# Designs tried in a protein design run: peptides against a protein of PDB entry 1BH9. Part 66

Target 1, 89 residues: chain A of PDB entry 1BH9
Amino acid sequence: FSEEQLNRYEMYRRSAFPKAAIKRLIQSITGTSVSQNVVIAMSGISKVFVGEVVEEALDVCEKWGEMPPLQPKHMREAVRRLKSKGQIP

## One batch from the design tools (peptide; made by RFdiffusion4, then SolubleMPNN)

Design b2_p17_5_s3 (from b2_p17_5, 8 letters changed)
Fold by OpenDDE base, seed 3:
Structure b2_p17_5_s3 (fold): chain B 89 residues (1-89), chain A 17 residues (1-17)
Amino acid sequence: as target 1 above (89 residues)
Amino acid sequence: LEEALEALMEQILEELL
């Protein structure tokens, strides 16, 4: 891996969603309070999910012969592709 | 929790798109 790739990976690895926001969102859906462990688990899964979408979007961008940064059209196409592959709901 | 996870994923997509 290049230094740039490694740096991006480290930034991704260190990123996290705000726990309070995740907690509130889950509780709005379940109608009940959730434990810290549930929030942690959901946060981790969400990070992986975002990573997979972004990875697919980068692939779309490349396949279209376009250069970064990612645009909404890349993200939308990525989601469509991942859905068609059954990788996301 | 499965439903909550799916809804969370949809919400994330809604914010990213």
Scores: peptide ipSAE 0.237, ipTM 0.787, DockQ to the pose 0.777
Fold by OpenDDE base, seed 4:
Structure b2_p17_5_s3 (fold): chain B 89 residues (1-89), chain A 17 residues (1-17)
Amino acid sequence: as target 1 above (89 residues)
Amino acid sequence: LEEALEALMEQILEELL
């Protein structure tokens, strides 16, 4: 646990998807109005999803014997693996 | 909402990849 790791975690924690954009997107798909709580929940799930993809990509990078930063190929492989595991659709 | 979540996940992936 390094200072850099802590800083990265803090940056991740503070990041968020634009609330208004998420609301509009959900409403465009469902065809119904969406409450603030639903937007918050969906935003949270989305953030966790991104985190899981990045985590898997970091694992891919390590398993391939490569060094950060992450590249598109790591992200693509991560998605394939997560789909295979049934963790994402 | 499940469909919305799946669509959102797909869009996020499109932006990340």
Scores: peptide ipSAE 0.250, ipTM 0.795, DockQ to the pose 0.853
Fold by OpenDDE base, seed 2:
Structure b2_p17_5_s3 (fold): chain B 89 residues (1-89), chain A 17 residues (1-17)
Amino acid sequence: as target 1 above (89 residues)
Amino acid sequence: LEEALEALMEQILEELL
C-alpha cells in the first residue's frame, strides 16, 4: 500500500461518532441513563457497522465492473445484500 | 440495549443512504 492509502486507513481508524449524540440516542430509546462504557461499546459497534456497509458497497461496485468513488446505488445495493444475509436488521 | 443498537443502526443507514 502507498503512504496515502495507509494515511487514509489511519484516519478511518481514529474516526468516531460523537459520544454525546450516541448517548442521547440510546437514552431516548431505553429511557434510562447509560454509562460511559455503554456509549464506548455502542460507538465501536456503530463504527464496525459502517465499515461493513462500506466494504459491501465496494464489493458491489467491483462486481458491477465500476470504479470508485462509491455512489448511492452501491450503498443501496450493499444494504439490500446485508439484509439478505441477515447481517443488518 | 439491543433495541437501542438496532435503532442506531437504522439511523446510521438513513444518513448513509
Scores: peptide ipSAE 0.236, ipTM 0.786, DockQ to the pose 0.830
Fold by OpenDDE base, seed 1:
Structure b2_p17_5_s3 (fold): chain B 89 residues (1-89), chain A 17 residues (1-17)
Amino acid sequence: as target 1 above (89 residues)
Amino acid sequence: LEEALEALMEQILEELL
């Protein structure tokens, strides 16, 4: 990886969704309080999920013969493809 | 929890699009 790619990856690795927001969402579905460990696990899988969507969008961008940065059209197509593959709901 | 995960994924997608 280039230095730029490494820097972007490090920023991605350090980023996180707000724990409070995730906790509230889970509790709204389950109707009960959830443990900190559940919130941590859900936060982790959410990060992976976003990464997979972005990865697919980059692939779309490349296949269309275009260059970064990603545009909304790449993200929309990525989601359609991932749904078609059964990788996301 | 599966339903919560699906709901979370949907919300994330809505914000990304």
Scores: peptide ipSAE 0.248, ipTM 0.795, DockQ to the pose 0.829

Design b2_p17_5_s4 (from b2_p17_5, 8 letters changed)
Fold by OpenDDE base, seed 3:
Structure b2_p17_5_s4 (fold): chain B 89 residues (1-89), chain A 17 residues (1-17)
Amino acid sequence: as target 1 above (89 residues)
Amino acid sequence: LDKALEALFEKILEELL
């Protein structure tokens, strides 16, 4: 692994979604209050999801012969590819 | 809860794109 890859991994590892925002979003969908444990679980799953999308987007960017930063087109293509692979719903 | 998860993912994607 390159230093750049390690740095990205550490930044990803340390990042987190705002708990209150996640809670509000889930509650707006379910129509009911959710427990702290549910918010924690959903936050963790969401973090993994974002990580997988970004990883794929970086691969797309590279395969297209382009340089960072990531653009919306890379993210959109990443989602399409991950769906095609059955890695995300 | 599975529907909430899917909706959450969609919302996240909307924010990322």
Scores: peptide ipSAE 0.260, ipTM 0.798, DockQ to the pose 0.846
Fold by OpenDDE base, seed 2:
Structure b2_p17_5_s4 (fold): chain B 89 residues (1-89), chain A 17 residues (1-17)
Amino acid sequence: as target 1 above (89 residues)
Amino acid sequence: LDKALEALFEKILEELL
């Protein structure tokens, strides 16, 4: 792998959603306060979720014979496919 | 928490799309 590819991977690995925002959203649904560990877990799952959507979108882009960057149509199709496969809600 | 997770996913999708 090139240094650029490794750098992109590291950036992805280090990226995260705002913890406070996730906490607020969870609490708005549950009606109760949630622990830091719950927020961490939800953050991790959310990151994986985004990764899976992007991966599927890249596959869609390739299957359609198109070149990057990803466009909204690829993301929308990816979500449809993942839902049909039962991989996401 | 499953409902919270689903809501979070929906929120994320709204931001991505």
Scores: peptide ipSAE 0.257, ipTM 0.795, DockQ to the pose 0.856
Fold by OpenDDE base, seed 1:
Structure b2_p17_5_s4 (fold): chain B 89 residues (1-89), chain A 17 residues (1-17)
Amino acid sequence: as target 1 above (89 residues)
Amino acid sequence: LDKALEALFEKILEELL
């Protein structure tokens, strides 16, 4: 990997969804309070989820013979493909 | 929690699309 690729990966690794927002969303579904560990787990899974969608979108972009940056059409197609493959709900 | 996870994913997708 190039230095630029590594830097982008490190930025991705350090990014996170707001814990408070995730906690509130989970609580709205369960009707009860959730532990910090549940929020941490959900946050991690969400990061992986976004990563998989972006990875698929980049693949779509390449297969269509197009160059970055990603566009909404790539993201929409990526979601359709991942659902079809059973990789996301 | 399974339903919560699905709802979370849907929310994330709505923000990305």
Scores: peptide ipSAE 0.279, ipTM 0.808, DockQ to the pose 0.858
Fold by OpenDDE base, seed 4:
Structure b2_p17_5_s4 (fold): chain B 89 residues (1-89), chain A 17 residues (1-17)
Amino acid sequence: as target 1 above (89 residues)
Amino acid sequence: LDKALEALFEKILEELL
């Protein structure tokens, strides 16, 4: 790994969605209180989800012969591809 | 919780796109 790759990984690893926001969203759907463990699990899954979308978007960008940074069109295409592959709902 | 997860994903996508 290059230093740049390592730095990007560390930034990704340290990033997280606000727990309170996730908790509120889940509770709005379930209509009941959720445990801290559920929030933690959902937060982790969400982070992985974003990571997969970004990874696919980078692949799209490369396949289109384009250079970073990622643009909305890459993200949109990534989501379409992941859905078609059954990797995301 | 499965529905909550899907809703969360949709919300995330809406903010990313």
Scores: peptide ipSAE 0.277, ipTM 0.805, DockQ to the pose 0.837

Design b2_p17_6_s1 (from b2_p17_6, 7 letters changed)
Fold by OpenDDE base, seed 3:
Structure b2_p17_6_s1 (fold): chain B 89 residues (1-89), chain A 17 residues (1-17)
Amino acid sequence: as target 1 above (89 residues)
Amino acid sequence: SAEEILRELVEEFIRQL
């Protein structure tokens, strides 16, 4: 990655997932409260996921001959590609 | 926004786990 791409990636990684938001999300899905350890684990897994998506999306953007910032279409295509590769569910 | 995109992606990811 270029320095600019790396900086953008880091911004995405840092801003997205406070514990409270993850906790609320999981609770909305399960219908019950979840432990702090579950929230911590899910936060970590989510960060890995985001990293993979962003990397793939940057590759998509480049392959399409476009320049950052990433757009929804890049993210959607990245997800499709990662699913095709079996890297994400 | 980029943040909203990622939030939505993570929500979908978590729902699939």
Scores: peptide ipSAE 0.284, ipTM 0.820, DockQ to the pose 0.561
Fold by OpenDDE base, seed 1:
Structure b2_p17_6_s1 (fold): chain B 89 residues (1-89), chain A 17 residues (1-17)
Amino acid sequence: as target 1 above (89 residues)
Amino acid sequence: SAEEILRELVEEFIRQL
């Protein structure tokens, strides 16, 4: 896949994780308020994680002889593969 | 949906940190 395609998908996926949502998620885990810097850092880490998953999912899609858009089955398979590679927990 | 799956994955990832 081209870098252009990957970039478009990454940008699209990131739009689903607004700062406010990430902050709420972290606070639900810690039980307390979190600083803006923590939210920013976590946003960045999440972006990288999403990018890796999407990239793998696109690879799965291609290997299965299918075309975008990505489907749940591609995402699930991507996660399995990345876990097997030790790239994600 | 694919979007829902992705959101759940991110949530799980963050909880494990």
Scores: peptide ipSAE 0.300, ipTM 0.829, DockQ to the pose 0.769
Fold by OpenDDE base, seed 5:
Structure b2_p17_6_s1 (fold): chain B 89 residues (1-89), chain A 17 residues (1-17)
Amino acid sequence: as target 1 above (89 residues)
Amino acid sequence: SAEEILRELVEEFIRQL
């Protein structure tokens, strides 16, 4: 990632997945409260996942001869590609 | 938006863990 790419990624991560939101999400799935450590762990895993998706989306964008910022179509195509590669479920 | 899609993807990912 270039510095600019990293900055955009971090903006997505920080804005979309704050600790409180992750906690609420997990609790909505499990039906029970979760510890801070679980939230931290899930935040880290989510960071890696987002990184892979964004990296693939940037590759898609570049291969299509387009310029950032990423658009929904890049994200959708990235997911399709990652699924086909077996890198994400 | 791209951000909204990313949010949905993460949510789905977490659901599948």
Scores: peptide ipSAE 0.301, ipTM 0.829, DockQ to the pose 0.761
Fold by OpenDDE base, seed 4:
Structure b2_p17_6_s1 (fold): chain B 89 residues (1-89), chain A 17 residues (1-17)
Amino acid sequence: as target 1 above (89 residues)
Amino acid sequence: SAEEILRELVEEFIRQL
């Protein structure tokens, strides 16, 4: 995949996970309110995680001889591969 | 959708931290 393709998906990723959404997610898990700093930290960590998944998914898409946009099957395969590589838990 | 899959993955990731 090209850097341009990755950049487009990175922009897409950021739009999908705004601070408000991350805050709601954490609160739904913990059952309590969380500080702004926790939201910022978790948002950053999650961004890195999603970045790795998207990058791997784009690689999967390319290796399968397919074209963007990414489909759920690319994401699922990416996660499987990253787990196999020990890149994600 | 791909977006929903990513959202679910992030949720699972956060739960594991």
Scores: peptide ipSAE 0.300, ipTM 0.829, DockQ to the pose 0.675

Design b2_p17_6_s2 (from b2_p17_6, 6 letters changed)
Fold by OpenDDE base, seed 4:
Structure b2_p17_6_s2 (fold): chain B 89 residues (1-89), chain A 17 residues (1-17)
Amino acid sequence: as target 1 above (89 residues)
Amino acid sequence: SAEEILEELTEEFIRQL
């Protein structure tokens, strides 16, 4: 890791979706109450998903010969590439 | 990596079961 990479990784590790917000969001979609374990599972899946998108976006940024911070165009291209790879629907 | 993160999250999930 470079210092910058390490800092980003540490910030990522420390980040978390608020459980109450995730619970409300899931329940608004499913129309039924969900358990704490469901919230934990969904929060984890969501964090991994965000991490994969950001990682791909950083790769896009580098491949385009550009420097951070990430811009919306990097995120859009990342999603496109992940779809083409079958990594996301 | 995503795999390492998933492992950490899985362990945390199991601890909370």
Scores: peptide ipSAE 0.030, ipTM 0.596, DockQ to the pose 0.047
Fold by OpenDDE base, seed 5:
Structure b2_p17_6_s2 (fold): chain B 89 residues (1-89), chain A 17 residues (1-17)
Amino acid sequence: as target 1 above (89 residues)
Amino acid sequence: SAEEILEELTEEFIRQL
């Protein structure tokens, strides 16, 4: 990995979803209790998903000739692009 | 395990950054 990737990874790694909140959210959707492993897996998947959206938003920001921080418009456009690419529903 | 899945997903994320 490049140094830039590692630097971004450090910020990514430092972010986390609270397990209790994720557990409650999943259970609200499924209607049943979920295991700790499900929470861990879902937390990871969610983190990756958010990361992919953010990365796309950064690309949008750059392509628009703008500078960070990311704005809602970048996030919205990122989602549109990811949908267009078939990367998200 | 869930930890293994998380690790793999994390690595995949880094590769795509």
Scores: peptide ipSAE 0.029, ipTM 0.576, DockQ to the pose 0.042
Fold by OpenDDE base, seed 1:
Structure b2_p17_6_s2 (fold): chain B 89 residues (1-89), chain A 17 residues (1-17)
Amino acid sequence: as target 1 above (89 residues)
Amino acid sequence: SAEEILEELTEEFIRQL
């Protein structure tokens, strides 16, 4: 990591989805209660997914010769690229 | 990397079991 990449990673690492919100969301979909462990697992998967999209978007931004912050166009292109690579559905 | 992050989360998950 560069210093800038490390700083972004630390911000990402410290971030988290609210457990209560995730629990409610899952339960609204499944129609039944879920364990705390399920919430942890789903939160982790979601965080990894967001991280992958942001990482790709930063790469797009750099390749286009643009500067942060990320814009919607970077996010859209990132998703397109990840889909083409088969990394996301 | 995603793998490194997942590893950290996995360890946390195991601690929560």
Scores: peptide ipSAE 0.031, ipTM 0.602, DockQ to the pose 0.047
Fold by OpenDDE base, seed 2:
Structure b2_p17_6_s2 (fold): chain B 89 residues (1-89), chain A 17 residues (1-17)
Amino acid sequence: as target 1 above (89 residues)
Amino acid sequence: SAEEILEELTEEFIRQL
């Protein structure tokens, strides 16, 4: 576990989706208001998901012999690979 | 790890219930 990885982990750990934004997003999908508990649950799930996608994208970047920052092509490939692995629909 | 993060989030979720 490199210092760079640790630093990224700390940044990730401290990051969070604003509850208001998540609530608005969910409500835009459901068409109705949602409880605070739903927002909390969805925020957590989303954070884990984003973390996994970014981790995969970093692996892609490395495997392609490229250096950060991540580019859209890395993110697209990451999503493709995660789908292939059955990690996401 | 993702598992550790999920555990932390779960604990926070429980505290918020």
Scores: peptide ipSAE 0.032, ipTM 0.587, DockQ to the pose 0.046

Design b2_p17_6_s3 (from b2_p17_6, 6 letters changed)
Fold by OpenDDE base, seed 1:
Structure b2_p17_6_s3 (fold): chain B 89 residues (1-89), chain A 17 residues (1-17)
Amino acid sequence: as target 1 above (89 residues)
Amino acid sequence: SAEEILEELVEEFIRSL
């Protein structure tokens, strides 16, 4: 990541990944209470995932001859590309 | 918004694990 890419990634992470939201999501899947350590682990995994998506989206934006900020169309294309490459589920 | 899309992607990702 460039410094700018990393900064944007961190901004996205802070806005989208409150621990409470992650905990609730996991609990809805498992049907039981989840430990703090599990939340921390899942937050870390999600951080990596978001980093890859944002990096790809920025690449898409650049290749399309456009400038930040990212738009939904960049995110959708990024996901398509990453799935095609087998980099994300 | 791009942020909402990202949030939805994260949810789907976690559900897929």
Scores: peptide ipSAE 0.352, ipTM 0.851, DockQ to the pose 0.815
Fold by OpenDDE base, seed 5:
Formats: structure tokens, sequence, C-alpha cells
Structure b2_p17_6_s3 (fold): chain B 89 residues (1-89), chain A 17 residues (1-17)
């Protein structure tokens, strides 16, 4: 496997959330049942968010001269960088 | 783990919307 293939696979794996998990999370926050359409929308938005975080984390990992799998330190640094760029809340 | 951190980040992100 090339580094590029591994990176794409990890991004795919980590950005795929089952609808049931998203639904449970939303219901935990709202305290009420949520519609299928809301779950679909939130799933899509969350996927984009995860994709951006993972992409940045992979960049951090590479710039630090390290190899996958990603570690918590890569994720924390990625979030810091994305926030500083105004790309995530 | 990185996966656990990601799950926590997703929750925080959703709460911020």
Amino acid sequence: as target 1 above (89 residues)
Amino acid sequence: SAEEILEELVEEFIRSL
C-alpha cells in the first residue's frame, strides 16, 4: 500500500458514521426524537467536518515526520490549526 | 485513541451548530 492509499482509506474509515450513532448523539443533545431527514443532513455535515479534521491531522503527521496511524496528538494539533484558520468553530 | 478523540470532536461540533 502506498502512503496515499493508506491516507485515503483512513479518511474514509473515520469519516463514515452510521445513521444510528448520529441519531443517538443528536437525541442525547436535544432530549427528543429526531427525524430521518435531520439525521441525513447532520450525517453529511459531520462527514465534511471529520474529513477536514482528518485531512489536517494527516498533514500534521507528515510535517512532523511521522507515519500513520494518527494519534491523539495529531488530532489535537489539527483542531488547533483549523480553528486558527477559521475553518472550524 | 485517535478514534475516541474524533468522536468527542464530532459531539462538540454538533453542539456548536
Scores: peptide ipSAE 0.370, ipTM 0.860, DockQ to the pose 0.780
Fold by OpenDDE base, seed 3:
Structure b2_p17_6_s3 (fold): chain B 89 residues (1-89), chain A 17 residues (1-17)
Amino acid sequence: as target 1 above (89 residues)
Amino acid sequence: SAEEILEELVEEFIRSL
């Protein structure tokens, strides 16, 4: 793997949210109890989403000639680009 | 922080599904 691929993989691997937090969020939205399987599914798709955002943010950081750690400006630019591409809602 | 921004984005993403 290239250094860039390794960096993206490490960031993706670290992207995760506590199950309890996801459960509370979903229940806040739906107003009802949520099964463990629903929490697992939602945590999974959320991780994919986070991975795409972080990968794009790292690309932005590199293209701007800057070094990690990622800053809010990288995240905001990444989201703008991904939305423009229709890659995220 | 970048982490806080990411958490807010995840919440918005979930709400949009």
Scores: peptide ipSAE 0.333, ipTM 0.845, DockQ to the pose 0.821
Fold by OpenDDE base, seed 2:
Structure b2_p17_6_s3 (fold): chain B 89 residues (1-89), chain A 17 residues (1-17)
Amino acid sequence: as target 1 above (89 residues)
Amino acid sequence: SAEEILEELVEEFIRSL
């Protein structure tokens, strides 16, 4: 990774989803309220997921000889690669 | 945008768990 890509990845890695946002998302999916423990668990797992996707997308961007910021095509390719590796469902 | 794609991916990911 270039220094710029690495720095950007670190910024994303440090990010965390607000509990309220995660709660709303889950409730939107389930149609019912969720416990605090569920929110905490889903928040943590989602953070890991996002980190992996962003890392892969940055790698894709670099391998394609392109520069940040990430574009949808990088994200789509990253997801495809991660799925093929069995890293994400 | 890339951000919108990521948001959709997160939603789909959570749905898949």
Scores: peptide ipSAE 0.357, ipTM 0.854, DockQ to the pose 0.742

Design b2_p17_6_s4 (from b2_p17_6, 6 letters changed)
Fold by OpenDDE base, seed 3:
Structure b2_p17_6_s4 (fold): chain B 89 residues (1-89), chain A 17 residues (1-17)
Amino acid sequence: as target 1 above (89 residues)
Amino acid sequence: SAEEILEKLTEEFIRSL
């Protein structure tokens, strides 16, 4: 990794979703309370998902000859590409 | 890597059981 890539990786690795917010979000969808373990599992899956989308978006940004910060258009294109690759539903 | 993240999350999950 370049220093820039390493820095991004470390920032990602140290980041986390707030459990309370995740719990509320899940409960708003399920219509019932969820366990702490469900929150942990969903938080982890969500972090991996977001990480993969952001990585793809950064690649899109670079391929378009643009510089960070990422914009909504990069995120939308990233999702489209990941779907076409079968990496996300 | 994603694998490293999953490892840490797994450890956290196990500790919560």
Scores: peptide ipSAE 0.034, ipTM 0.614, DockQ to the pose 0.045
Fold by OpenDDE base, seed 1:
Structure b2_p17_6_s4 (fold): chain B 89 residues (1-89), chain A 17 residues (1-17)
Amino acid sequence: as target 1 above (89 residues)
Amino acid sequence: SAEEILEKLTEEFIRSL
């Protein structure tokens, strides 16, 4: 990692979805209560998903010769590319 | 990488069980 990459990783590492919100979201879909461990697992998966999208968006930004911060156009292109690669549905 | 991050999260998850 470069210093900049390390700083971004640290910010990412510190970020988290509120457990209560994740729990409510899951329960709204399943129609039943879920355990704390399920919330933890789903929160982790969600965080990894966001990380993958951001990583791809940063690659897009670089390839377009642009500088941070990321813009919606980078995120949209990232999602398109990840879908094309079969990495996300 | 995403896999490395997932590995770390998995370790944390296991510790939380």
Scores: peptide ipSAE 0.031, ipTM 0.590, DockQ to the pose 0.047
Fold by OpenDDE base, seed 2:
Structure b2_p17_6_s4 (fold): chain B 89 residues (1-89), chain A 17 residues (1-17)
Amino acid sequence: as target 1 above (89 residues)
Amino acid sequence: SAEEILEKLTEEFIRSL
């Protein structure tokens, strides 16, 4: 666990989706208002999901012998790999 | 780790109930 990885982890840990944005997004899908608890739950799940995708993308980048920052191709490949692993539907 | 983060988020979630 390098210093760079630790710093990235700390930044990730401190990051969060704005509740208002998440609420609007969910409501755009459900068509109705949602409770604060739903927003909290979905925010957490989303954060974990994003973290896993980014982690996979970084692995892809490294395996391809490339350096950050991540590019769309890394993200696309990450999603593809996670799907193949059953991590993403 | 993601698991640790999820744990903390879960704790926060529970406290918010």
Scores: peptide ipSAE 0.030, ipTM 0.591, DockQ to the pose 0.046
Fold by OpenDDE base, seed 4:
Structure b2_p17_6_s4 (fold): chain B 89 residues (1-89), chain A 17 residues (1-17)
Amino acid sequence: as target 1 above (89 residues)
Amino acid sequence: SAEEILEKLTEEFIRSL
């Protein structure tokens, strides 16, 4: 990793979705209460998903000869590419 | 890496059982 990549990774690693918010979101969808384990699992899956999208967006940004911060166009292109690669539905 | 993050999150999950 470059220093920049390492710095991004550290910031990403330290980030987390608020458990209460995740719990509320899940419960709004399921219509029933969910356990702490479900919240943990969903938080992890969500974090990995977001990380993959952001990493792809950074790649898009670089390939377009642009510099961070990421813009909506980078995020949209990232999602498009990940779908085409079969990485996300 | 994502794999490393997943590993750590899995550990947290197991500890929560």
Scores: peptide ipSAE 0.037, ipTM 0.616, DockQ to the pose 0.047

Design b2_p17_7_s1 (from b2_p17_7, 8 letters changed)
Fold by OpenDDE base, seed 1:
Structure b2_p17_7_s1 (fold): chain B 89 residues (1-89), chain A 17 residues (1-17)
Amino acid sequence: as target 1 above (89 residues)
Amino acid sequence: SLLDELVEEFIRQLAKE
């Protein structure tokens, strides 16, 4: 990792979705309570998803000859590209 | 991929409920 990559990784690693919020979200969809392990799994999936979007956005930023920080236009383009790849719905 | 593994784990946990 470069210094910048390491810094981004560390911030990503430290980040987390609040378990309570994830639990409430799942329950709002399923209509029933879910176990702690389900919440943990979903939290991980969500984190990976965000990571993939950010990674794609950074790639977009680079390809456009721009430098961080990421802007909304990078995120929008990232989502579009990931959808076209079938990586996200 | 890691995402696939997490999805599979999610499904496994759901099956326990």
Scores: peptide ipSAE 0.057, ipTM 0.636, DockQ to the pose 0.070
Fold by OpenDDE base, seed 3:
Structure b2_p17_7_s1 (fold): chain B 89 residues (1-89), chain A 17 residues (1-17)
Amino acid sequence: as target 1 above (89 residues)
Amino acid sequence: SLLDELVEEFIRQLAKE
């Protein structure tokens, strides 16, 4: 790892979605209340999902010969690539 | 993978509801 890569990894590792926000989002979709364990599980899944998309976007950015910060075009292309790989439904 | 395990855990928790 370069120092920059390590820094990005550390920032990701210590990041987290607020439980209250996740709970509200799930409830808005399901129409009913959810348990704390469901919120925790969904929070973890969401973090992994976002991490994979961001990593793919960084790869796209590099392959296009561009430098960070990531732009919407990188994220859109990342999602497209992950869908084609079957990583995203 | 970690994602697969988390998804399975999520489903298990939902089944308990």
Scores: peptide ipSAE 0.060, ipTM 0.642, DockQ to the pose 0.069
Fold by OpenDDE base, seed 2:
Structure b2_p17_7_s1 (fold): chain B 89 residues (1-89), chain A 17 residues (1-17)
Amino acid sequence: as target 1 above (89 residues)
Amino acid sequence: SLLDELVEEFIRQLAKE
């Protein structure tokens, strides 16, 4: 456990999607208004999802012998790997 | 997992609407 890892964790812990943005996104998909509780739930799901993708991307970056910051290619590969693992549909 | 719990909560909330 490094200081860098701790810092990333703290940044992750403090981060969150704006409720308004999440609400708009959900409503664009459902076509109807959603409750505050739905927004809260989706916000949490989204945060966890992003965290898992970033974690995988960091692993990809390391396995490729590269250094941060993460690049689009790392994110794309992360998504591919998570799909193969059944983590993402 | 946390993700599973959040998904379940999401579904529960949707069911109330």
Scores: peptide ipSAE 0.063, ipTM 0.643, DockQ to the pose 0.071
Fold by OpenDDE base, seed 4:
Structure b2_p17_7_s1 (fold): chain B 89 residues (1-89), chain A 17 residues (1-17)
Amino acid sequence: as target 1 above (89 residues)
Amino acid sequence: SLLDELVEEFIRQLAKE
């Protein structure tokens, strides 16, 4: 792939949600403390989820004949499409 | 998929608590 695509991939690969923030969020929802492994797993799930939404949004952008960067409308449509595909609730 | 595997791992970890 292109240098630009590689750069985006590297940025995605290096990105991560702060463990402390994820832990606090989970605890806020569950009402109980969670282990480090749960935080790690949830962090990974969250990253993959974001990645899937962005991937769909890029496809939306392309199909609409528009150029990057992604706009909120692309993200909204991506979520709608993923819901229709049953990939997200 | 990776997402499926992560979800399964998440559930496994929750079950341990």
Scores: peptide ipSAE 0.064, ipTM 0.640, DockQ to the pose 0.072

